Peptides against a protein of PDB entry 2V3S. Designs and how they scored, part 113

Target 1, 95 residues: chain A of PDB entry 2V3S
Amino acid sequence: PISLVLRLRNSKKELNDIRFEFTPGRDTAEGVSQELISAGLVDGRDLVIVAANLQKIVEEPQSNRSVTFKLASGVEGSDIPDDGKLIGFAQLSIS

## One batch from the design tools (peptide; made by RFdiffusion4, then SolubleMPNN)

Design b2_p30_3_s3 (from b2_p30_3, 13 letters changed)
Fold by OpenDDE base, seed 1:
Structure b2_p30_3_s3 (fold): chain B 95 residues (1-95), chain A 30 residues (1-30)
Amino acid sequence: as target 1 above (95 residues)
Amino acid sequence: SALSLTPEQKEIGKENKAAKEEKEKKKLEE
């Protein structure tokens, strides 16, 4: 399995690392993304972008060690999106 | 999949959902 870490801010604007494993051929990017949403750790509006980037990283985990992407849920917030500070952005990394 | 969620992470998830619901409720009441 591939060990992954999803880093993003919670409702209190605190950074959290969510660790999980992905097994190609058994797990799907969309399925794992749905579980993260069900857990309340990812906003439902971010299903598409999280699934797309998760798919990207698991296809070539050796080449894509870390990906940072803009969240749809972050656009309507009061804070200006910033990929360096992970405001309105999330980061997916190989553990 | 194997989500390695700690009790703290599960609580964070619940707080996130509660905060979203409160935000949506406030928006509708305005």
Scores: peptide ipSAE 0.627, ipTM 0.886, DockQ to the pose 0.872
Fold by OpenDDE base, seed 2:
Structure b2_p30_3_s3 (fold): chain B 95 residues (1-95), chain A 30 residues (1-30)
Amino acid sequence: as target 1 above (95 residues)
Amino acid sequence: SALSLTPEQKEIGKENKAAKEEKEKKKLEE
């Protein structure tokens, strides 16, 4: 299995690391993304972008050690999106 | 499941859902 970390800010604007394992052939990017949404850790509006980037990183984990992507939920707030501070952005990385 | 959440992570998820629900409710009442 591939050990991954999803880093993103919670409703209190605090950075949190969600650690999980992904087994190619058993798990799917969309399935794991839905579980993250069901847990309340990912906004439902971000299903597509999270699944797409999760798929990207698990396809070639040795080449894609980290991916940072813009959240659809992040554009609605008053805060200006910033990939460096992970404001309106999330990061997936290999643990 | 691919996810094995800690108690802290589960609580964060609950707080996120509560905050979103409150925000949506407030927006509808404005």
Scores: peptide ipSAE 0.627, ipTM 0.886, DockQ to the pose 0.937
Fold by OpenDDE base, seed 3:
Structure b2_p30_3_s3 (fold): chain B 95 residues (1-95), chain A 30 residues (1-30)
Amino acid sequence: as target 1 above (95 residues)
Amino acid sequence: SALSLTPEQKEIGKENKAAKEEKEKKKLEE
């Protein structure tokens, strides 16, 4: 299994690390993304972008050690999106 | 499931949902 960490800010704008394992052939990027949404850790509007980047990292985990991507839910906020501060962005990385 | 959430993460998820619900409710009432 691939050990992953999803880093993103919660509703209080605090950074949180969500750790999970991904087993190719058993888990799917969309399925795991749906679980994250069901848990309230990812906004439903971000399903597509989270699933796409999760798929990217699990396909080549040795090459893609970390991916940072813009959230669809982040563009409507008052804060200016910033990938360095993970404002309106999330990060997936290999643990 | 691929997720093994800690009690803390579960609580964070609940707080996120509550915050979103409150924002949506306020928007509908305006």
Scores: peptide ipSAE 0.627, ipTM 0.887, DockQ to the pose 0.929
Fold by OpenDDE base, seed 5:
Structure b2_p30_3_s3 (fold): chain B 95 residues (1-95), chain A 30 residues (1-30)
Amino acid sequence: as target 1 above (95 residues)
Amino acid sequence: SALSLTPEQKEIGKENKAAKEEKEKKKLEE
């Protein structure tokens, strides 16, 4: 299995690392993303972008060690999106 | 399942859901 970390700010604007494993052929990017949403760790509006980037990283984990992407849920906030600070952005990385 | 959440992560998720619900309610009242 591939050990992954999703770094994402919570409602208190605190960075949290969500650790999970992904087994190609058993797990799907969309399925795992749905579980993250069900857990309240990912906003439902971000299903598409999270699933797309999760798929990207698990397809070639050796080449894609880390991916940072803009969240759909982050654009309406008062804070200006910033990929360096992960404001309105999330990061997936290989552990 | 691919996810094995800690109690802390589960609490974070609950807080996120509560905060979102409150935010949505406030926005509807504006």
Scores: peptide ipSAE 0.627, ipTM 0.887, DockQ to the pose 0.924

Design b2_p30_3_s4 (from b2_p30_3, 15 letters changed)
Fold by OpenDDE base, seed 5:
Structure b2_p30_3_s4 (fold): chain B 95 residues (1-95), chain A 30 residues (1-30)
Amino acid sequence: as target 1 above (95 residues)
Amino acid sequence: SSLTLSEEEKEIGEENKKAKEEEEKKKKEE
């Protein structure tokens, strides 16, 4: 299995690292993303972008060690999106 | 899937769910 870390801010703007595993050939990016949403760890509006980036990183984990992407849920916030501060952005990385 | 969460991660998720519920209540009241 591939050990992954999803780094994103909660509603209190605190940065959290969510650790989970992905098994190629058994798990699907969309399925895992749905489970993250059901667990309350990912906003439902971010299903598409999380699944797309999860798929990207698990396809080539040696090349894509870290991916940072803009959240759909973050565009309406009062804060200006910033990938460096992970404001309106999340990061997936290989642990 | 193989998704397994620690107790801390489950707590983070639970707090997020509570926050979402409060946000929804606030939105309906305004």
Scores: peptide ipSAE 0.652, ipTM 0.890, DockQ to the pose 0.838
Fold by OpenDDE base, seed 1:
Structure b2_p30_3_s4 (fold): chain B 95 residues (1-95), chain A 30 residues (1-30)
Amino acid sequence: as target 1 above (95 residues)
Amino acid sequence: SSLTLSEEEKEIGEENKKAKEEEEKKKKEE
């Protein structure tokens, strides 16, 4: 299995590292993303973008050690999106 | 396939759910 870390801010604007595993051939990017949403760790509006980037990183985990992407939920907030500060952005990394 | 989350991660998720519920409650009262 591939060990992953999803880094994103909570409602208190605190950065959290969510650790999970992905097993190619058993898990799907969309399925894992939906479970993260069900757990309350990802906003439901971010299903597509999280699944797309999860798919990208698990296809070539040795080449893509980290990916940062803009959240759909982040554009509706009052804060200006910033990838450096992970405001309106999330990061997936290989553990 | 089921994700295996730590208790800390589950707590983060539950806190997020509570925050969302409070936000929805606030919007309904407006």
Scores: peptide ipSAE 0.652, ipTM 0.890, DockQ to the pose 0.753
Fold by OpenDDE base, seed 3:
Structure b2_p30_3_s4 (fold): chain B 95 residues (1-95), chain A 30 residues (1-30)
Amino acid sequence: as target 1 above (95 residues)
Amino acid sequence: SSLTLSEEEKEIGEENKKAKEEEEKKKKEE
């Protein structure tokens, strides 16, 4: 299995590292993303973007060690999106 | 397929769910 870390901010703006595994051929990017949403770790509005980037990283985990992407849930926030600070952005990485 | 989460990760998720529920409750009462 591929060991992954999803780094994103919670409602208190604290940065959290969510660790999970992805098994190619058994898991799907959309399925795992939905489980993250069900666990309360990802906003439901971010299903599409999380799934797309998860798919991207698991397709080539050796080359795509990290991907940073803009969250749909972060657009309407008061804070200006910033990929460097992961404000309105999340990061997926191979652990 | 099922995610295996640590207790800390589960706690983060539960706190997020509570926060969202509270926000939705406030929106509904408004």
Scores: peptide ipSAE 0.652, ipTM 0.890, DockQ to the pose 0.784
Fold by OpenDDE base, seed 2:
Structure b2_p30_3_s4 (fold): chain B 95 residues (1-95), chain A 30 residues (1-30)
Amino acid sequence: as target 1 above (95 residues)
Amino acid sequence: SSLTLSEEEKEIGEENKKAKEEEEKKKKEE
């Protein structure tokens, strides 16, 4: 399986590293993303963007070591989105 | 698919759910 880390901020603005595995041929990007939402680790509004970027990284994990993407849940917040600080952005990485 | 999470990650998720519920409650009361 592919070992991944999803780095994102919670509602308290605390940065968390969520570690999980993805098994090609068994897991799907959408399925894993939905499980992350069900666990309360990802906002339901971010299903599409998380699934799309998860698919991207698991297709070529050797070349795509990290992907940073804008969250749909982050645009309505008072904080200005910033990919460097992961404000309104999340990052998927190969561990 | 079944996702295996650590106890710490499960706790983070539960706290996030509680926070979301409190935010929704606050918005409804305003």
Scores: peptide ipSAE 0.653, ipTM 0.890, DockQ to the pose 0.726

Design b2_p30_4_s1 (from b2_p30_4, 20 letters changed)
Fold by OpenDDE base, seed 2:
Structure b2_p30_4_s1 (fold): chain B 95 residues (1-95), chain A 30 residues (1-30)
Amino acid sequence: as target 1 above (95 residues)
Amino acid sequence: DPEFQEKVAAFAARQAERRAAAAAAEAAAA
């Protein structure tokens, strides 16, 4: 299995790491993304972007060690999006 | 944040349960 970390800010704007595994052939990017949303860890509006980037990283984990992407839920926030600070952005990386 | 960590724990538990179920199914089929 592939060991992954999703890094993003919670409602209190605190940066957190969410660790999980992905088994190719058993897990799907959309399925895992739905689990993250169901747990209240990811905004439902971000399903598409999270799933797309999760798919990207699990396709070639040796090449795609880290991917940072803009959240749909963050563009309308008061804070200006910043990929370096992960404001309005999240990051997936190989553990 | 304890509330967020509770959510993380819940997610981890679901992941573990799903994987355990898969392992059990594979063992039964072997």
Scores: peptide ipSAE 0.649, ipTM 0.903, DockQ to the pose 0.790
Fold by OpenDDE base, seed 3:
Structure b2_p30_4_s1 (fold): chain B 95 residues (1-95), chain A 30 residues (1-30)
Amino acid sequence: as target 1 above (95 residues)
Amino acid sequence: DPEFQEKVAAFAARQAERRAAAAAAEAAAA
């Protein structure tokens, strides 16, 4: 299995790492993303973007060691998006 | 944040349960 880390800010704007595994042929990017949303870890508005980037990293984990992407839930926020600080952005990386 | 960490723990538990079920199914099919 592929060992991954999702880094993002919680509702209190604190940075957190969520570790999980992905088994090609058993897991799907959309399925894992839905589990993250059901757990309340990811905003439901971000299903599409999280699934797309998860799919990207698991397709070629040797080439895509880390991907940073803009969240739909962060666009309407009061804070200005910043990929370096992961404000309005999240990051997926290989452990 | 304790509340957020509880959500992380719940997510991990569901992941483990799903994987255990899959392993049991694969063993039964062998």
Scores: peptide ipSAE 0.649, ipTM 0.902, DockQ to the pose 0.841
Fold by OpenDDE base, seed 5:
Structure b2_p30_4_s1 (fold): chain B 95 residues (1-95), chain A 30 residues (1-30)
Amino acid sequence: as target 1 above (95 residues)
Amino acid sequence: DPEFQEKVAAFAARQAERRAAAAAAEAAAA
């Protein structure tokens, strides 16, 4: 299985790392993304973008060691999105 | 944040449960 870390800010704007594994052929990007949403870790509006980037990284984990992406939920927020600070952005990486 | 970490723990638990179920199914089919 592929060991991954999802880094994002919680409601208190604190950076957190969520570690999980992805088993190709058993797990799906959409399925894992739904689990993250169901757990309340990811906004439901971010299903598409999280799933897309999760799919991207698990397709070629050797080439895509880290992907940073803009959250749909962050666009309308009061904070200005910043990929470097992961404001309105999240990051998936191979652990 | 304790509340957030609780959510993380819940997520991890579901992951573990799913994997355990898969392992059991594979063992049963062997």
Scores: peptide ipSAE 0.650, ipTM 0.903, DockQ to the pose 0.808
Fold by OpenDDE base, seed 4:
Structure b2_p30_4_s1 (fold): chain B 95 residues (1-95), chain A 30 residues (1-30)
Amino acid sequence: as target 1 above (95 residues)
Amino acid sequence: DPEFQEKVAAFAARQAERRAAAAAAEAAAA
């Protein structure tokens, strides 16, 4: 399986790393993304972008070691998005 | 944050359960 880390800020603006595994052929990007949302770790508005980037990283994990993407929920917030600080952005990386 | 970590734990538990169930199914079908 592919060992991944999703880094993003919680509701208190604190950075957190969520570790999980992805097994090609058994898991799907959308399925895992939905599990993250169901757990309350990811905003439901971010399903599309999280799934898309998860798919990107798992299809070629040797080439795509890290992907940073803008969250839909982030642009709707009061904070100004900043990819360097992961404000309104999240990051997926190979563990 | 304890609230966030509780959510992380719940997520991890569901992941483990799903994987265990899949492994059991594969073993039973073998």
Scores: peptide ipSAE 0.649, ipTM 0.903, DockQ to the pose 0.833

Design b2_p30_4_s2 (from b2_p30_4, 19 letters changed)
Fold by OpenDDE base, seed 3:
Structure b2_p30_4_s2 (fold): chain B 95 residues (1-95), chain A 30 residues (1-30)
Amino acid sequence: as target 1 above (95 residues)
Amino acid sequence: DPEFEAKVEAFRRRQAERRAAAEAAARAAA
């Protein structure tokens, strides 16, 4: 299995790392993303963008060591989006 | 944050249980 880390801010704007595994041929990017949403870890509005970037990293884990992407849930927030501070952005990386 | 960590733990538990079940089923079918 591929060991991954999803870094994002919770509802209290605190930065957190979520460690999980992905097994090619058994897991799907959309399925795992839905599980993250069901657990209350990811906003439902971010299903598409999380799934797309998860798919990207598991396709070529050797070359795609880290991907940072803009969240749909962060666009209309009070804070200005910032990829460096992961405000309105999340990051997937190989553990 | 304890509340957030509880959600993470629940997520990981479900992942592990599905994996264990799938592996057990594969062995039984062999």
Scores: peptide ipSAE 0.659, ipTM 0.906, DockQ to the pose 0.819
Fold by OpenDDE base, seed 2:
Structure b2_p30_4_s2 (fold): chain B 95 residues (1-95), chain A 30 residues (1-30)
Amino acid sequence: as target 1 above (95 residues)
Amino acid sequence: DPEFEAKVEAFRRRQAERRAAAEAAARAAA
């Protein structure tokens, strides 16, 4: 399996790492993303963007070591989105 | 944050349970 880390800020704006595995042929990007949402770790509005970027990284994990993407849930927030600080952004990386 | 970590733990537990079940089924069928 592929060892991944999803880095994002929780509801208290604290940066956290979610370590998990992805098994090609068994897991799907959309399925894992939906489970992240069901667990309350990802906003439901971010399903599409999380799934798309998860798919991207698992397709070529040796080439795509890290992907940073803008969250739909972060656009309407009071804080200005910032990819460097992961404000309104999340990051997927190979562990 | 303990609340967030509890959610992470629950998520990873479900992932592991599905994997274990699939692997057990594969071994039983071999």
Scores: peptide ipSAE 0.660, ipTM 0.907, DockQ to the pose 0.754
Fold by OpenDDE base, seed 1:
Structure b2_p30_4_s2 (fold): chain B 95 residues (1-95), chain A 30 residues (1-30)
Amino acid sequence: as target 1 above (95 residues)
Amino acid sequence: DPEFEAKVEAFRRRQAERRAAAEAAARAAA
């Protein structure tokens, strides 16, 4: 399995790391993303973008060690998006 | 944040359960 870390800010704007595994052939990017949303860890509006980037990183984990992406939920927020501070952005990386 | 951590724990628990079920099924099919 691939060991991953999803770094993003919670509802209190605190930065957190969510460590989880992804097994190619068993797990799907969309499925895992839906589980993250169901757990309340990811905003439902971010399903598409999280799934797309999760798919990207698991396709070639050796080449894609880290991907940072803009959240749909972040666009609707009052805070100005900032990829460096992960405001309105999230990051997936290989653990 | 305890609330957030609880959510992470719940997520990981479900992941583990799914993995265990899949592995059990694989053994049964072998």
Scores: peptide ipSAE 0.661, ipTM 0.907, DockQ to the pose 0.836
Fold by OpenDDE base, seed 4:
Structure b2_p30_4_s2 (fold): chain B 95 residues (1-95), chain A 30 residues (1-30)
Amino acid sequence: as target 1 above (95 residues)
Amino acid sequence: DPEFEAKVEAFRRRQAERRAAAEAAARAAA
């Protein structure tokens, strides 16, 4: 399995790392993303962007070691997005 | 944050359970 880390801010705006695994042929990017949302770890509005970037990193994990992406929920929020501070952004990386 | 960690734990538990079930099923079918 591929060992991954999702870095994002929780509802209290605290930066956190979520460690999880992805098994190609068994897991799907959309399925895992939906599980993250169901757990309350990711905003439902971010399903598309999280799934797209998860797919990107797992299809070529040797070359795509880290991806940072803009969250839909962040754009709609009151805080100004900042990729460097992961405000309105999240990051997926190979552990 | 304990609330956030509880959510992470629940997520990880479901991931592990699904994996264990799939692996057990694969062994049974072999």
Scores: peptide ipSAE 0.662, ipTM 0.907, DockQ to the pose 0.817

Design b2_p30_4_s3 (from b2_p30_4, 22 letters changed)
Fold by OpenDDE base, seed 2:
Structure b2_p30_4_s3 (fold): chain B 95 residues (1-95), chain A 30 residues (1-30)
Amino acid sequence: as target 1 above (95 residues)
Amino acid sequence: DEEFQKRIEAFRARQEARRAAAEAAERLAA
């Protein structure tokens, strides 16, 4: 399995790392993304973007060691999105 | 955040349970 870390901020704007594994052929990007949403870790509005980037990293984990992407849920927030600070952005990386 | 950490733990527990179930099914099918 592929060991991954999803880094993003919670509702209190605290940065957190979510470690999980992805097994190609068993897991799907959309399925894992739905599990993250169901657990209350990811905003439902971010399903598409999280799934797309998860798919990107797992299809070529040796080439895509880290991907940072803008969250749909962060666009309308009070804070200006910042990829460096992961404000309105999340990051997937190979553990 | 304690609540958020609990959510992470719940997510991970679900992942492990799903993996265990899949592995058990594979053993039965073998």
Scores: peptide ipSAE 0.682, ipTM 0.918, DockQ to the pose 0.829
Fold by OpenDDE base, seed 3:
Structure b2_p30_4_s3 (fold): chain B 95 residues (1-95), chain A 30 residues (1-30)
Amino acid sequence: as target 1 above (95 residues)
Amino acid sequence: DEEFQKRIEAFRARQEARRAAAEAAERLAA
């Protein structure tokens, strides 16, 4: 299995790391993304972008060690999006 | 945030349970 970390901010703007594993052939990017949403960890509006980037990192984990992407839920927020501070952005990385 | 941390723990617990069940099924089928 591939050990991953999803780093993002919660509703109080606090940065958190979510550790989880991904097993190719058993898990799917969309399925795991739905589980994150169901758990209340990811905004439902971000399903597409999270799944796309999760798929990207798991298909070549040795070359794609980290990916940072803009969240759909962060675009209309009061804070200006910033990839360096992960404001309106999230990051997936190999643990 | 304690509430958010509890959500993380719940998510991880479900992941672990699913993996354990799948591995047990694979051993049984072998």
Scores: peptide ipSAE 0.680, ipTM 0.918, DockQ to the pose 0.771
Fold by OpenDDE base, seed 4:
Structure b2_p30_4_s3 (fold): chain B 95 residues (1-95), chain A 30 residues (1-30)
Amino acid sequence: as target 1 above (95 residues)
Amino acid sequence: DEEFQKRIEAFRARQEARRAAAEAAERLAA
């Protein structure tokens, strides 16, 4: 399995790392993304972008060691998006 | 945040349970 870390901020704007595994052929990017949403870890509005980037990293984990992407939920937020501070952005990386 | 950490633990527990169930099913089908 592929060991991954999803780094993002919670509702209190605290940075957190979510560690999980992905098994190609058994898991799907959309399925895992939905589980993250159901657990209350990811905003439902971010299903598409999270699934797309998860799919990207698991397709070529050796070449895509880290991907940072803009969240749809961050667009309407009061804070200005910043990829360096992961404000309105999340990051997936190989652990 | 304690609540957020509990959500992470719940997510991870579900991942492990799903994996265990899948592996058990594969063994039975073999």
Scores: peptide ipSAE 0.681, ipTM 0.918, DockQ to the pose 0.840
Fold by OpenDDE base, seed 1:
Structure b2_p30_4_s3 (fold): chain B 95 residues (1-95), chain A 30 residues (1-30)
Amino acid sequence: as target 1 above (95 residues)
Amino acid sequence: DEEFQKRIEAFRARQEARRAAAEAAERLAA
């Protein structure tokens, strides 16, 4: 399986790493994304963007070692989105 | 955040359980 890390900020704005595995042919980007949401780790509004970027990284894990993407849940937040600080952004990477 | 960490561990536990179940099913189907 592919070993991944999802880095994002929790409700207290603390940076966290979520380590998990993805098995091509068994897991789906949409399915894993929904599990993250159900666990309370990802905002439900971010299903589409998380699934899209998860799909991107697992399609070419050798080439896409890391992807950073803008969260829908972060657009209307009080803080200005910043990919460097992962404010309103999340990051998927190969561990 | 202890609560957030517990959510992570719960998520990981479910992932592992699902994988184990799938692997067992594959063995039975072979």
Scores: peptide ipSAE 0.681, ipTM 0.918, DockQ to the pose 0.875; fails the geometry check

Design b2_p30_4_s4 (from b2_p30_4, 16 letters changed)
Fold by OpenDDE base, seed 4:
Structure b2_p30_4_s4 (fold): chain B 95 residues (1-95), chain A 30 residues (1-30)
Amino acid sequence: as target 1 above (95 residues)
Amino acid sequence: DEEFEEKVEAFRERQEERRREAEEEELEEL
């Protein structure tokens, strides 16, 4: 399995790391993303972008060690998006 | 943070459940 970390800010703007495994052939990017949303760890508006970037990293984990991407939920927020601070952005990385 | 850890635990439990369901489905198709 591929060991991953999803780093993002919660509703309290606290930075958290979500550690999980992805097994190609058993797991799907869409399925994992849906479970993250169901657990309340990811905003439902971010399904598409999380799934797309998760798919990207698991397809080529050797070359894609880290991917930072803009959240749809962050655009509507009062805070200005900042990839360096992960405000309105999330990061997927190989652990 | 307890709330965060509870959410992560629930997420992992659902991941395991999905894997089990997939294995059962594969077994039934054999």
Scores: peptide ipSAE 0.624, ipTM 0.893, DockQ to the pose 0.698
Fold by OpenDDE base, seed 5:
Structure b2_p30_4_s4 (fold): chain B 95 residues (1-95), chain A 30 residues (1-30)
Amino acid sequence: as target 1 above (95 residues)
Amino acid sequence: DEEFEEKVEAFRERQEERRREAEEEELEEL
């Protein structure tokens, strides 16, 4: 399995790390992303972008050690998006 | 944060359940 960390800010703007495993051939990027949303860990508006970037990192985990991407939910927020501070952005990385 | 950890554990549990369901569905299609 691939050990991953999804780093993103919660509704209180606190940065959290979600650690999980991904097994190619058993798990799907969309399925895992849907479960993240169902658990209330990711905003439902971010399904597409989370799934796309999860797919990207698991396809080539050796070359894609970390991916940072803009959240759809962050665009509608009052805060100005900032990839360095992960405001309106999330990060997937290999643990 | 306890609430956060509970959400993470629930996520992991559902991920494992989904894996099991996928395996069962694959067997039924054979």
Scores: peptide ipSAE 0.627, ipTM 0.893, DockQ to the pose 0.621
Fold by OpenDDE base, seed 2:
Structure b2_p30_4_s4 (fold): chain B 95 residues (1-95), chain A 30 residues (1-30)
Amino acid sequence: as target 1 above (95 residues)
Amino acid sequence: DEEFEEKVEAFRERQEERRREAEEEELEEL
């Protein structure tokens, strides 16, 4: 299995790390992303972008050690998006 | 943060449940 960390800010703007495993052929990027949303860990508006980037990192985990991507939920927020501070951005990385 | 940890636990639990359901459905189709 691939050990991953999803780093993102919650609704209180607190930065959290979600550690989880992904097994190619058993797990799907779409399925895992849906469960993240159902658990209240990811905004439902971010399904597409989270799934796409999760798919990207699990396809080539040796080459894609870390991916940072813009959240749809962050675009309409009051804060200016900033990838360095993970404001309106999330990061997936290999643990 | 307790609330965060509870959400992560729930996530992991449902991830495992989804795996089991998919495996069971595949077995029933065989």
Scores: peptide ipSAE 0.628, ipTM 0.894, DockQ to the pose 0.623
Fold by OpenDDE base, seed 3:
Structure b2_p30_4_s4 (fold): chain B 95 residues (1-95), chain A 30 residues (1-30)
Amino acid sequence: as target 1 above (95 residues)
Amino acid sequence: DEEFEEKVEAFRERQEERRREAEEEELEEL
């Protein structure tokens, strides 16, 4: 299994790390992303972008150690998106 | 944060459940 960390800010703008495992052939990027949303850990508007980047990192985990991507939920916010501070962005990484 | 940890635990539980369902479907197709 691949050990992953999803880092993103909650509604209170606090930075959190979600640790989970992904097993190729048993898990799917879309399925895992849907469960993150159902648990209230990810905004439903971010399904597509989270699934796409999760798929990217699990396809080549040795080459893609970290991916940072823009959230759909962060675009319309009052805060200016910033990838360095993870404002309107999330990060997936191999733990 | 306790509330955050509870959400993460619920997520992991549902992930394991989905994995079991996928294994059962594979066995039924044999």
Scores: peptide ipSAE 0.625, ipTM 0.892, DockQ to the pose 0.689; fails the geometry check

